Peptides against a protein of PDB entry 4HTP. Designs and how they scored, part 86

Target 1, 231 residues: chain A of PDB entry 4HTP
Amino acid sequence: SQTVASHVPFADLCSTLERIQKSKGRAEKIRHFREFLDSWRKFHDALHKNHKDVTDSFYPAMRLILPQLERERMAYGIKETMLAKLYIELLNLPRDGKDALKLLNYRTPTGTHGDAGDFAMIAYFVLKPRCLQKGSLTIQQVNDLLDSIASNNSAKRKDLIKKSLLQLITQSSALEQKWLIRMIIKDLKLGVSQQTIFSVFHNDAAELHNVTTDLEKVCRQLHDPSVGLSD

## One batch from the design tools (peptide; made by RFdiffusion4, then SolubleMPNN)

Design b2_p16_7_s2 (from b2_p16_7, 7 letters changed)
Fold by OpenDDE base, seed 5:
Structure b2_p16_7_s2 (fold): chain B 231 residues (1-231), chain A 16 residues (1-16)
Amino acid sequence: as target 1 above (231 residues)
Amino acid sequence: MSSFEKRVEELIEELE
């Protein structure tokens, strides 16, 4: 069945996240998230206009925005060091070169940007002059690839993990990869709390999540902001 | 409208 996530470019989510991160005030951060959510709901209503019994929801996006609450997908088994090595190989970076060393020693403050300890930001600057400018993946495709990585990690199929990672990398811009890395590492650094995200999504979202710990159920049951949990 | 909002409107139009 067709989903909203199968139509929304991953780039659009990343652009929204970038705006949220760059915003200084809580109110501005909330505004950017709300605008994305409202657009998503509008598209949902149009896509499913003639279908009353759909299970489609904001879940595909929410699980990427709040990756620390992921319970359906198992562990990726991916660390920063693995990604560093993969990028060095893929980009054919000299192993003793400046960029390779930046990726491998991401925790050491060497640069003027103050990005020490943030692997995603370090990767972004290395990738920006070397990768495509516009990605081609939808949110659904990103989730499918992440599902594949988690499944293959459980099956100990390292070759297939690498294959899925390469698909993600080669079809994503530097900005998209920055956010993808943060999703995999489960730290988006948005500067807005989980509670705030839930409150913007639905007034009853935090309560329902506290009881069920099921992010998909939260997104499905509280899809309509005007329909409460008690209704 | 943000770039995303514009693209969503375009996508909606494509569905009609």
Scores: peptide ipSAE 0.302, ipTM 0.869, DockQ to the pose 0.764
Fold by OpenDDE base, seed 4:
Structure b2_p16_7_s2 (fold): chain B 231 residues (1-231), chain A 16 residues (1-16)
Amino acid sequence: as target 1 above (231 residues)
Amino acid sequence: MSSFEKRVEELIEELE
């Protein structure tokens, strides 16, 4: 069946996340998230107008926004060092060159942007002049590829992990890759708490998640902001 | 409207 995630470009999520990150105040951060969520729900209603009781929900996006709460997908087995090496290879960066060293030594200040310790930001600046200006992946496609990575990690198929990563990378802009990296590493640095995200999503979301620890269930059961747990 | 909001409107129109 069709899902909202199959229609929503990953770029749109990343742009929203970028706006949230750049916003200074909590209220502004909340506004950006709320606008994205409301639009998602609106599209959901339109997409599923003639189909009641669909299983589709905000879950495909939520699990990328709150990747630390992921319980369905197994571990990726991917760390910054692996990504650094992959980018060096993919971009054919000289191993002793400035950009390669930036990626490998991301914890040490090497640039003017103050991005020490934030691998995704360092990668962004390396990628920006070298990769696509606009990505082509939907949120569903991103999740499918991430599922593949996790599955292949469990099966210890490193070559297939690399293949899926390459598919993600080659079809993503620098900005999208920045956020993708943060999703994989499970640290988005949005400057807004998990509780705030849940509160914006639904008044009962935090409570339901605390009980179930099931992010998909939270998204499905509380899809309608006007329908509570007790309804 | 945000860029995504506009995109959603376009997507909805495509469904009609």
Scores: peptide ipSAE 0.322, ipTM 0.881, DockQ to the pose 0.802
Fold by OpenDDE base, seed 1:
Structure b2_p16_7_s2 (fold): chain B 231 residues (1-231), chain A 16 residues (1-16)
Amino acid sequence: as target 1 above (231 residues)
Amino acid sequence: MSSFEKRVEELIEELE
């Protein structure tokens, strides 16, 4: 079935997240998220204009924005060290070179950017001069690949995990990969709380999530900001 | 209008 997520480029979500991260004030961060959400809802209404009772919702995006609340897919089994090794291999980086060492020793202060401890940022700068400028994945495709990774991790198929990761990497810009890494590691560093994200999404979102712990249910039941839990 | 908003408008137009 057609979903909003199947039409929205992952790059657009990443650009929004980047704007949120770069914004200094809470109000500006909220504005960027609100604009994305409003656009999503507008597209939803257009896409499903002639179809009632659709299950499509903001969930595909929300689960990437709040990856720590993911309960549908199993654990990825991916850490920074694994990604570092993968990038070194994929990019054919000299093992004793500066970039390989930056990735492997991401916790140690190195370089001029002051990105120690932030693997995604270190990866970004390594990737920026080496990868495609524009990615090609939709939000749905990203979620499909992440589902594959989780499933294959559960099945202990390391080869297939690597395959899916390579698909993600080779079809993503450096900026997209920065955010993808943060989604996998489940730390977006947006500078806004979970509660703020929920409050912008819907006034009753935090309450419903506290009761159900079901992010998809929250997104579906509270899809319309004008319709509350008691309605 | 953000770049995303513009793309959404374009996508909506394509659907109509």
Scores: peptide ipSAE 0.320, ipTM 0.877, DockQ to the pose 0.733
Fold by OpenDDE base, seed 2:
Parts: sequence; structure tokens; C-alpha cells
Structure b2_p16_7_s2 (fold): chain B 231 residues (1-231), chain A 16 residues (1-16)
Amino acid sequence: as target 1 above (231 residues)
Amino acid sequence: MSSFEKRVEELIEELE
């Protein structure tokens, strides 16, 4: 069956996350998230207009926004050092060159932009002049690839992990890769709490998550903001 | 209206 996630470009999620991150005030951050969510729900209603009892929900996006709460897929087994080496290889960066060293020594302060310790930001600046302007992946496809990575990590299939990573990287803009990296390492640095995200999503979301610890269930049961847990 | 909001509207129109 069709899902909203199969129609929404990953780029649109990333642009929303970028707006949230750049916003200084809590209210503005909330506004950007709310706008994305409202648009998602609107599309959901249109897509499933003639279908009742669909399992489709905001879950595909929510699990990327709150990657720390991911419980369905296993660990990726991916660290910054692995990504650094992969980028050096993919971009054919000189091993002793400035950009390669920036990626490998991402924790070392360089004085540039204050990005020390933030691998995703360092990667972004390296990727920006070298990558696609616009990615081609949907949220569904991103999740499928991440599922593949997790599965192959569990199976110790390093070659297949690399294959899926290559697909993610080669089909994503620098901005999309920045956020993808943050999703993989499970640190988005949005400046809003989990509780805030839940409160915007649904008034009962935090409560339901506290009981179930199941993000998919939260998204599915509370997909309609007007229908509460007791209804 | 954000770029995403516009795109969603376009997608909805395509589905109708």
C-alpha cells in the first residue's frame, strides 16, 4: 500500500530540520515542526481518503526526527571515523589533504565556524562543493536503506553496509547528508526537547510513549490531533 | 508558505 513517506522527498524533511535548527526561539522552532506535521497530515488525509484503517502514520518521519527513540531497527554500527574514511574514498580526497584531515580529525578545533566535534557540519562543508544540489530519495527510501544497514550490521555484512551507505550518499545533497549523518549518530541538535516534539504532535503523545515506549504506536494511534487516548 | 508546503499541495493535486 502507498504511504505518505513514499511521496515525501527526504530533502523536505531536511529543509524543515534546518529551519528548526536555525531558529533561535522555541516558538519559531515549534512553528516549523508544526507546519511540516500539518502538511504531512493533510497529505495523509488526501492519500487515504477512500481507505479506512490504514497503518500509515507520521512514524517514518518521527523516527528520523527522534532517532534516540528508535527501537525497531538494530544498531547501524556506523561511527564518524567510518564515514570519514568512506567520504575520503568516495570523493577521492588526497589522504594528506586538508579536507581529508578535517574529516578524520573532526574533534580537533580548527577555528573554522566553531564546528569542532560536529562531524556532520564538517562533512557538510566538505560535501557542499562536491555533491548534488538536490537529492532524489524519499523518506521511505531513506528508511529502507537505514533498515538495510542495520540488518546487514547485525549479519556482519560490511560490503552490503557500504553499498547502502553509498546509495544514501550518492543520492543526497550536502544538506541532506548533514542531517542523515546526524540521524545515524542519533544527535540532531535541533534545540527542542523530545517532550516538545511530542506535545506538538499530540497532547497525549508523551503519555502514550511513556507507557508503551513504542514510537510507531504513538504515531499511529494519535495520528489525528483531535482524537485522544480516551476517545 | 514553505517549499515543502507548496510541494505537498502539488502532490495532493496530483492525487485528486
Scores: peptide ipSAE 0.288, ipTM 0.863, DockQ to the pose 0.784

Design b2_p16_7_s3 (from b2_p16_7, 7 letters changed)
Fold by OpenDDE base, seed 1:
Parts: C-alpha cells; structure tokens; sequence
Structure b2_p16_7_s3 (fold): chain B 231 residues (1-231), chain A 16 residues (1-16)
C-alpha cells in the first residue's frame, strides 16, 4: 500500500531535526516540527484523497522522532562501540589513527568541537568528508532496514545485522547518519520534551499515549488535529 | 518555505 513515508526522503526528516536542534528557543523548535507535521498531513490528504479508511499515519516518522517509545520493533542490540568498529572497518580508518581513536574514545574530549560523549556528532565529523552529500533512502526504507536489524538481532544473525547497517550507511549522508545513529541509540537531543512533541502533534496525544502506550494508535486515532478523543 | 515543504508541493503535483 502507498504511504506518505514511502515518498518522503529520510533527508527531509533529518534536515528538520537538524533545524530543531540548532534552534535556540522552544518556540522556534516547535515551529520547525509543526511545519514538517503540517506538510506531512497535507501530503497525506493528497495521497489518500480517493481512499477512505487508510491506516497510514505519521507513525513512521513519529517512531523515529520518539524512538524511546518504540514498542513494535525489538531491540537493535547496537551500541556506540559496535558502530565505532563498523565505521573504522567501512571507512578503512587506521586503527591507531586520529579518527578511529575519536570514534572509539568518544567519551573523552579529543577535539575542538566539544562533542565529548556525543557519538553521533563525532561520527558526523568523521563521515562528512568521506560520504555522499545526499542520501537516497525514504523514511519507509529506513524503517524497513531498522526492522531488519531488530529482527536479525532477535535471531542472533550478526552478519545480517551488519549487512542492513551497511545499506543504511552507504545510502546516507553524514547528516543523515548522525540522526540515524541517534535514532538507533534512542537519544535525539532535540532540546524539546516528549510532551512538547505530543502537544504539537495533537492536544490529546499525551493522554492517549499514557493510556495505551501505543504510538501507532496515537498517530492513527489522532491523525486529524481537529478531531479529539471524545469525537 | 522549507525544502521539505517545497518537495511536498512537488509530490502533490505529481499525484495529481
């Protein structure tokens, strides 16, 4: 079935997240998220104009924006150390080189950027001069690959996990990989709370999530901001 | 208008 997520580049989500992160004020952060959401809803209406009772919703994006609330997908089994080793291998970085050491010792301040403890930022700077400027993945494709990783982790198929990770990495820009890493680690560092994200999405979203703990249900039932839980 | 907003407009036009 045709979904909004199958048409939206992952790059567009990442650029929005980047704008949110770089924004200083809460109001500006909210504005960027709202603009993305409104555009998503507009596209949804156009895409499904002639189709009633679709299950498509903001869920594919929301589960990446609020990865800590993911309940459908099992654990990835991926940590920063694993990613560091993968990047060293993939980029053929000298093991004793500056960039390899930055990735492995990401918790220790080694650079001028003050990114100690933020693996995604360290990875970004290592990747920026070495990877494509523009990625090719849609939000749906990213979710499919993440599903594959989780499934293969559950099945203890490490080789297949690596394969899916390589597909993500090779088809993503440095900026996209920065955010992908944060999604996998489940810490986006947007500077806005979960409550704020829900409140912008729908006035009843926080309440419904508190009751159901089902992010997809929240996104589907409250897809229309003008229709409340009591309607 | 963000790049995404522009892209959405383009995508909508293509659907149409």
Amino acid sequence: as target 1 above (231 residues)
Amino acid sequence: MSEFEKRVEELIEELE
Scores: peptide ipSAE 0.437, ipTM 0.909, DockQ to the pose 0.791
Fold by OpenDDE base, seed 2:
Structure b2_p16_7_s3 (fold): chain B 231 residues (1-231), chain A 16 residues (1-16)
Amino acid sequence: as target 1 above (231 residues)
Amino acid sequence: MSEFEKRVEELIEELE
């Protein structure tokens, strides 16, 4: 069946996350998230107008926004050092060159941006002049590739992990890759708490998650902001 | 209106 996630570009999620991160105040951060969510729900209603009891929900996006709460996928087995080496190879960077060293030594302050310790930001600046301006992946496709990575990590199929990573990288802009990296590493640096995200999503979301620890269940049961747990 | 919001409106129109 069709899902909202199969129609929403990953770029749009990344743009929203970028707006949230750049916003200074809590209220503005909340506004950006709310606007994305409301648009998602509106599209859901249109897409599923003639279909009742669909399983489609905000879950495909929510699990990327709150990657620390991921329970369906097993571990990716991907760290910054692995990504650094992959980028060096993919971009054919000289191993002793400035950009390669930035990626490998991402924890050491080397620049004026204060990005030490933030691998995603370091990668962004290396990638920006070298990659696509606009990605082509949907949220569904990103999740499918991430599922593949997790599954193949469990199966110890390193070659297939690399294949899926290459698909993600080659079809994504620098900005999208910045956020993708943060999703994989599970540190988005949005500046808003999990509680805030849940409160904006639904008044009962935090409570339901505290009981179930199931992000998909939270997204499905509380898809309609006007329908509570007790209704 | 964000680019995403605009895109969603376009997508909705395509579905109608």
Scores: peptide ipSAE 0.423, ipTM 0.901, DockQ to the pose 0.801
Fold by OpenDDE base, seed 4:
Structure b2_p16_7_s3 (fold): chain B 231 residues (1-231), chain A 16 residues (1-16)
Amino acid sequence: as target 1 above (231 residues)
Amino acid sequence: MSEFEKRVEELIEELE
């Protein structure tokens, strides 16, 4: 079916997340998220102008912004160590080289950028000079690949997991990969709370989520910010 | 306008 997510580049979400992360104040962080959300809703209205009662919603983006709340997709079974090894292989990094060691020992301070403990940031700097400058994936495609990873993890198909990861990696910029890693590891480090994200999305979002624990339902039922839960 | 906002405007135009 036609969805907003099938039209929105993953790069645009990542750029928004980057702006949020770099913003110091809560108000500025909120502004960046609100602008993205408003634009999404505007596109939704245009895309579905002649189609009422669509199931399309902000869910494809929201589940990437709040990956800790993911309940539909099963576990990826991917940790930082696995990603480190994958990147070492993919980038043909010398195993005893500086970059390989940075990835493997990401918890140890390196003194380079102060990114100790943040694997995604360490990966970013390794990837930046080695990856495409612009990615080509839509949010829908990212979610499809993540679905594949989760499904293959459940089926214990490690080779197919690797295949899907490679598709994600080879079609993504370093910045997009930084955020993709954080989505997979389920720690975006945005500096804004879940409650704040929900409050910006819809006044009733936190309440509905607390009751249902269903992020898709929250996004679908509260798609219109002017329509309340009781309506 | 953010780059995304601009892109959305372009996407909307493409749908018309």
Scores: peptide ipSAE 0.435, ipTM 0.907, DockQ to the pose 0.797
Fold by OpenDDE base, seed 3:
Structure b2_p16_7_s3 (fold): chain B 231 residues (1-231), chain A 16 residues (1-16)
Amino acid sequence: as target 1 above (231 residues)
Amino acid sequence: MSEFEKRVEELIEELE
């Protein structure tokens, strides 16, 4: 079954998030998000031109943009320390080296960038000179791998968790990994509120979410910005 | 126009 998420590179979402984060004003942040959303909806209409009543929606992207509202996927069981150790192993970093220590002690200001406490940014700078492979994952594939991680965490299958993480890491650029980490940790640091994201998506989105707490339902029922809850 | 917007236009053309 064809979905928009199966066609959209994860890199495109990450580039949008990066633009939002770098924007200083609320209006500029909103513009970047709106442009992405409008393009998504346009593609949806084209992809499903001959098929009405599809279940496809913005949900695959929205659940990555607002990961703290995830209810379908179980807990990942992944913390910064686990990721630090994984990167040290994968990149074969000297354990007593500067980069390994930066990852392990990410809360301590050690650099000129002032990224203390932001593990994703510290990881980005470690990964940037080492990640030579261009990212190849779609949004759908990222969600599939995250589903696998959550499922295997619930089943206490540590080896399978590691396998899925390695697939994510080895098929992602440094920038994509920065955002992936933030999605897993559930803190994107976009500088725009949840309410603003919902307001841009649909005028009734915040209300429907407050009642249902179901992000997928919000995305499906309010897919069309011109159709309200009472329609 | 962003790279994503350009890609969407290309993908739409491929579907037609």
Scores: peptide ipSAE 0.435, ipTM 0.909, DockQ to the pose 0.816

Design b2_p16_7_s4 (from b2_p16_7, 5 letters changed)
Fold by OpenDDE base, seed 5:
Structure b2_p16_7_s4 (fold): chain B 231 residues (1-231), chain A 16 residues (1-16)
Amino acid sequence: as target 1 above (231 residues)
Amino acid sequence: MSAFEKRVEEMIEELE
């Protein structure tokens, strides 16, 4: 069955997240998220106009925005050091070169940008002059690849993990990869709390999540902002 | 309108 996530470019989610991160005030951050969510719901209504009993929801996006609440997908088994080595190989960076050393020593404050300890930002600057300007992946495709990584990690299939990572990397812009890395590491650094995200999504979302700890159930049951838990 | 909002409008038109 067709889902909203199968149509929405991953780039659009990343652009929204970038806007949220760059916004200084809570109100502005909320506005950017709300606009994305409203547009998502609008497309959902259009896509499923003739289908009343769909299970499609905001869950595919929500699980990427709040990756620390992921319970369906198992651990990726991916650390910053693994990604650093992969990028060095993929980009054919000189091992003793400045960019390779930046990736490997991401915790050391060597730069003027204050990006020490933020691997995703360091990777972004290395990738920006070397990667595609526009990615081609949908949110669904990103989730499928992440599912593959988690499944293969559980099965100890390192070669297949690498294959899925390469697909993600080669089909993504530098900006998309920055956010993808943060999703994998489970730290988006948006500057907005989980409670705020839930509050914007639905008034009852935080309560339902506190009881169920099921992010998909929250997104599905509270898909309509006008319909509460007690209705 | 954001780029995504514009894209959603285009995508809706394509459903028709």
Scores: peptide ipSAE 0.671, ipTM 0.963, DockQ to the pose 0.771
Fold by OpenDDE base, seed 2:
Structure b2_p16_7_s4 (fold): chain B 231 residues (1-231), chain A 16 residues (1-16)
Amino acid sequence: as target 1 above (231 residues)
Amino acid sequence: MSAFEKRVEEMIEELE
């Protein structure tokens, strides 16, 4: 029942994504992703040393890195405007205050940092002085909460959606929330293509995904980089 | 070595 994702802090994934985003060159971006993946696989091997028939894989992380390829969860039903209103409420921001207006009017160019239209970045700067320094959620817990949001959206349970969102927000740093927002909106702005991510993950990953469109299957079948599809 | 790489080393040690 143990999974790698149940042990890995969400903060570590976010830190990796931040490094990838800040890297200018493709090679450096690839290096950061590769290092994270290699470490993940190393821990997987240790965790499952005595269990060879596990279904555990990189999927819990991959579905957050490539959220546009998510096919298991239904739609979240969450937009930037909803998050803006939630943050205003949660942080008790004055409605006519600067920060509340920044969140609500995130599309309007302010000339500051060039963040116009990037809600996650605007939210980050509002959250940075107001949030905890270190989050407490694992990747598994984040996925569980996102599953809850999707399920409750399908069931039209707005109150339960809010509850899960609040849990995500209150247990996450400003940096983690920046990336969480991007995962929910399904735009990470990493500066690397889907094909590059697959190529780094496994030589056959792009091909298998093109055939199956099943991200979990790709992650499970190609967990070992030394074992190909033809094997 | 990244923070995550260090963490993984520590986590592996905890499994032993």
Scores: peptide ipSAE 0.672, ipTM 0.963, DockQ to the pose 0.820
Fold by OpenDDE base, seed 4:
Structure b2_p16_7_s4 (fold): chain B 231 residues (1-231), chain A 16 residues (1-16)
Amino acid sequence: as target 1 above (231 residues)
Amino acid sequence: MSAFEKRVEEMIEELE
């Protein structure tokens, strides 16, 4: 079945998240998210013009924006240390080199950017001169790979986890990887609350989520901002 | 328009 997520580049989500993060004010952050959401809904309507009853929703994006609310996908079993080791291997970084040490000791202030404790930012600067300038993954493909990682983690298939991670990494820009890391670690550092995200998505979203704790249900039932829970 | 907004317009055109 056709989904919006199968068409939307992961890069576009990441660029939006980057804009949100860089915005200083709440209003500006909200604007960037709203613009993305509105565009998504517009495309949804066009894509599904002849199919009124579809299960497609904003869920594929929402679960990446609010990864801490993920309940469908099992745990990845991935931490910063694992990613650090993977990048050192993949990029063939000298183990005693500056970049390898930055990744391994990400909690210690080592640079001028004030990125201490933010592994994703440290990784970004290491990756920027070494990786693709443009990624090729759609949001659906990212979610498929993340599903694979979670499934293989549950099955204790470490080699297959690595394979899926490599697919994500090799097809992503440095910026996309920064955000992907944050999604995996479940800390996006957007500077906007969960409540704000829900409020922009739909007036009843926070309430429905509080009752159901089902992010997909929230996205499906409240896909139309003009249709409420009582409708 | 954001880059994504523009892309969506293009993607919609491609559906047609």
Scores: peptide ipSAE 0.673, ipTM 0.963, DockQ to the pose 0.797
Fold by OpenDDE base, seed 1:
Structure b2_p16_7_s4 (fold): chain B 231 residues (1-231), chain A 16 residues (1-16)
Amino acid sequence: as target 1 above (231 residues)
Amino acid sequence: MSAFEKRVEEMIEELE
């Protein structure tokens, strides 16, 4: 099916998230998110101009922005240690080398960046000189691969989990992988609260989510910022 | 205008 997410590059979401993270003030963070959302909605209107009653919504992006609220997809079964080992293997890093040790001991302060405890940032700096600068995945494709990982985790197919992870990694820039890792680990470190994200999305979003705990329903039902719950 | 905003404009034009 044709969706906004099938058209939007994952790189564009990651760039927006990066801008939000780097912004110092709440207002600036909100501005970056709002601009992304407004552009998304604009494209939605254009894409579905001749089709009414579509179920397409911001959900594919929202579930990546608020991964802790994911309820449709089962657990990935992926932790930092697994990713560290995967990167060491994939990048053919010497096991006793500085970069392998940084990944494995990400909680220990190393280097000058002060990224101790932030695996995604450590991974980013290891990946930056080694990965392609431009990714090729859409938001839809990222979600499809994440669905595959969750499904295969449930089925205890470790080989297929690795396959899907490799597809994500090999088709993503270092920056995209930084954010992908944070999405999988479910900690984006944006510096804005869940409530702020909801408030920017729709005035009634927090309320509807509190009642339903259904992120897809929130995104679908409150797709139009001008139409409230009581309308 | 952000890169994404510009991209969306281009993508919309491609739909026409």
Scores: peptide ipSAE 0.670, ipTM 0.963, DockQ to the pose 0.818

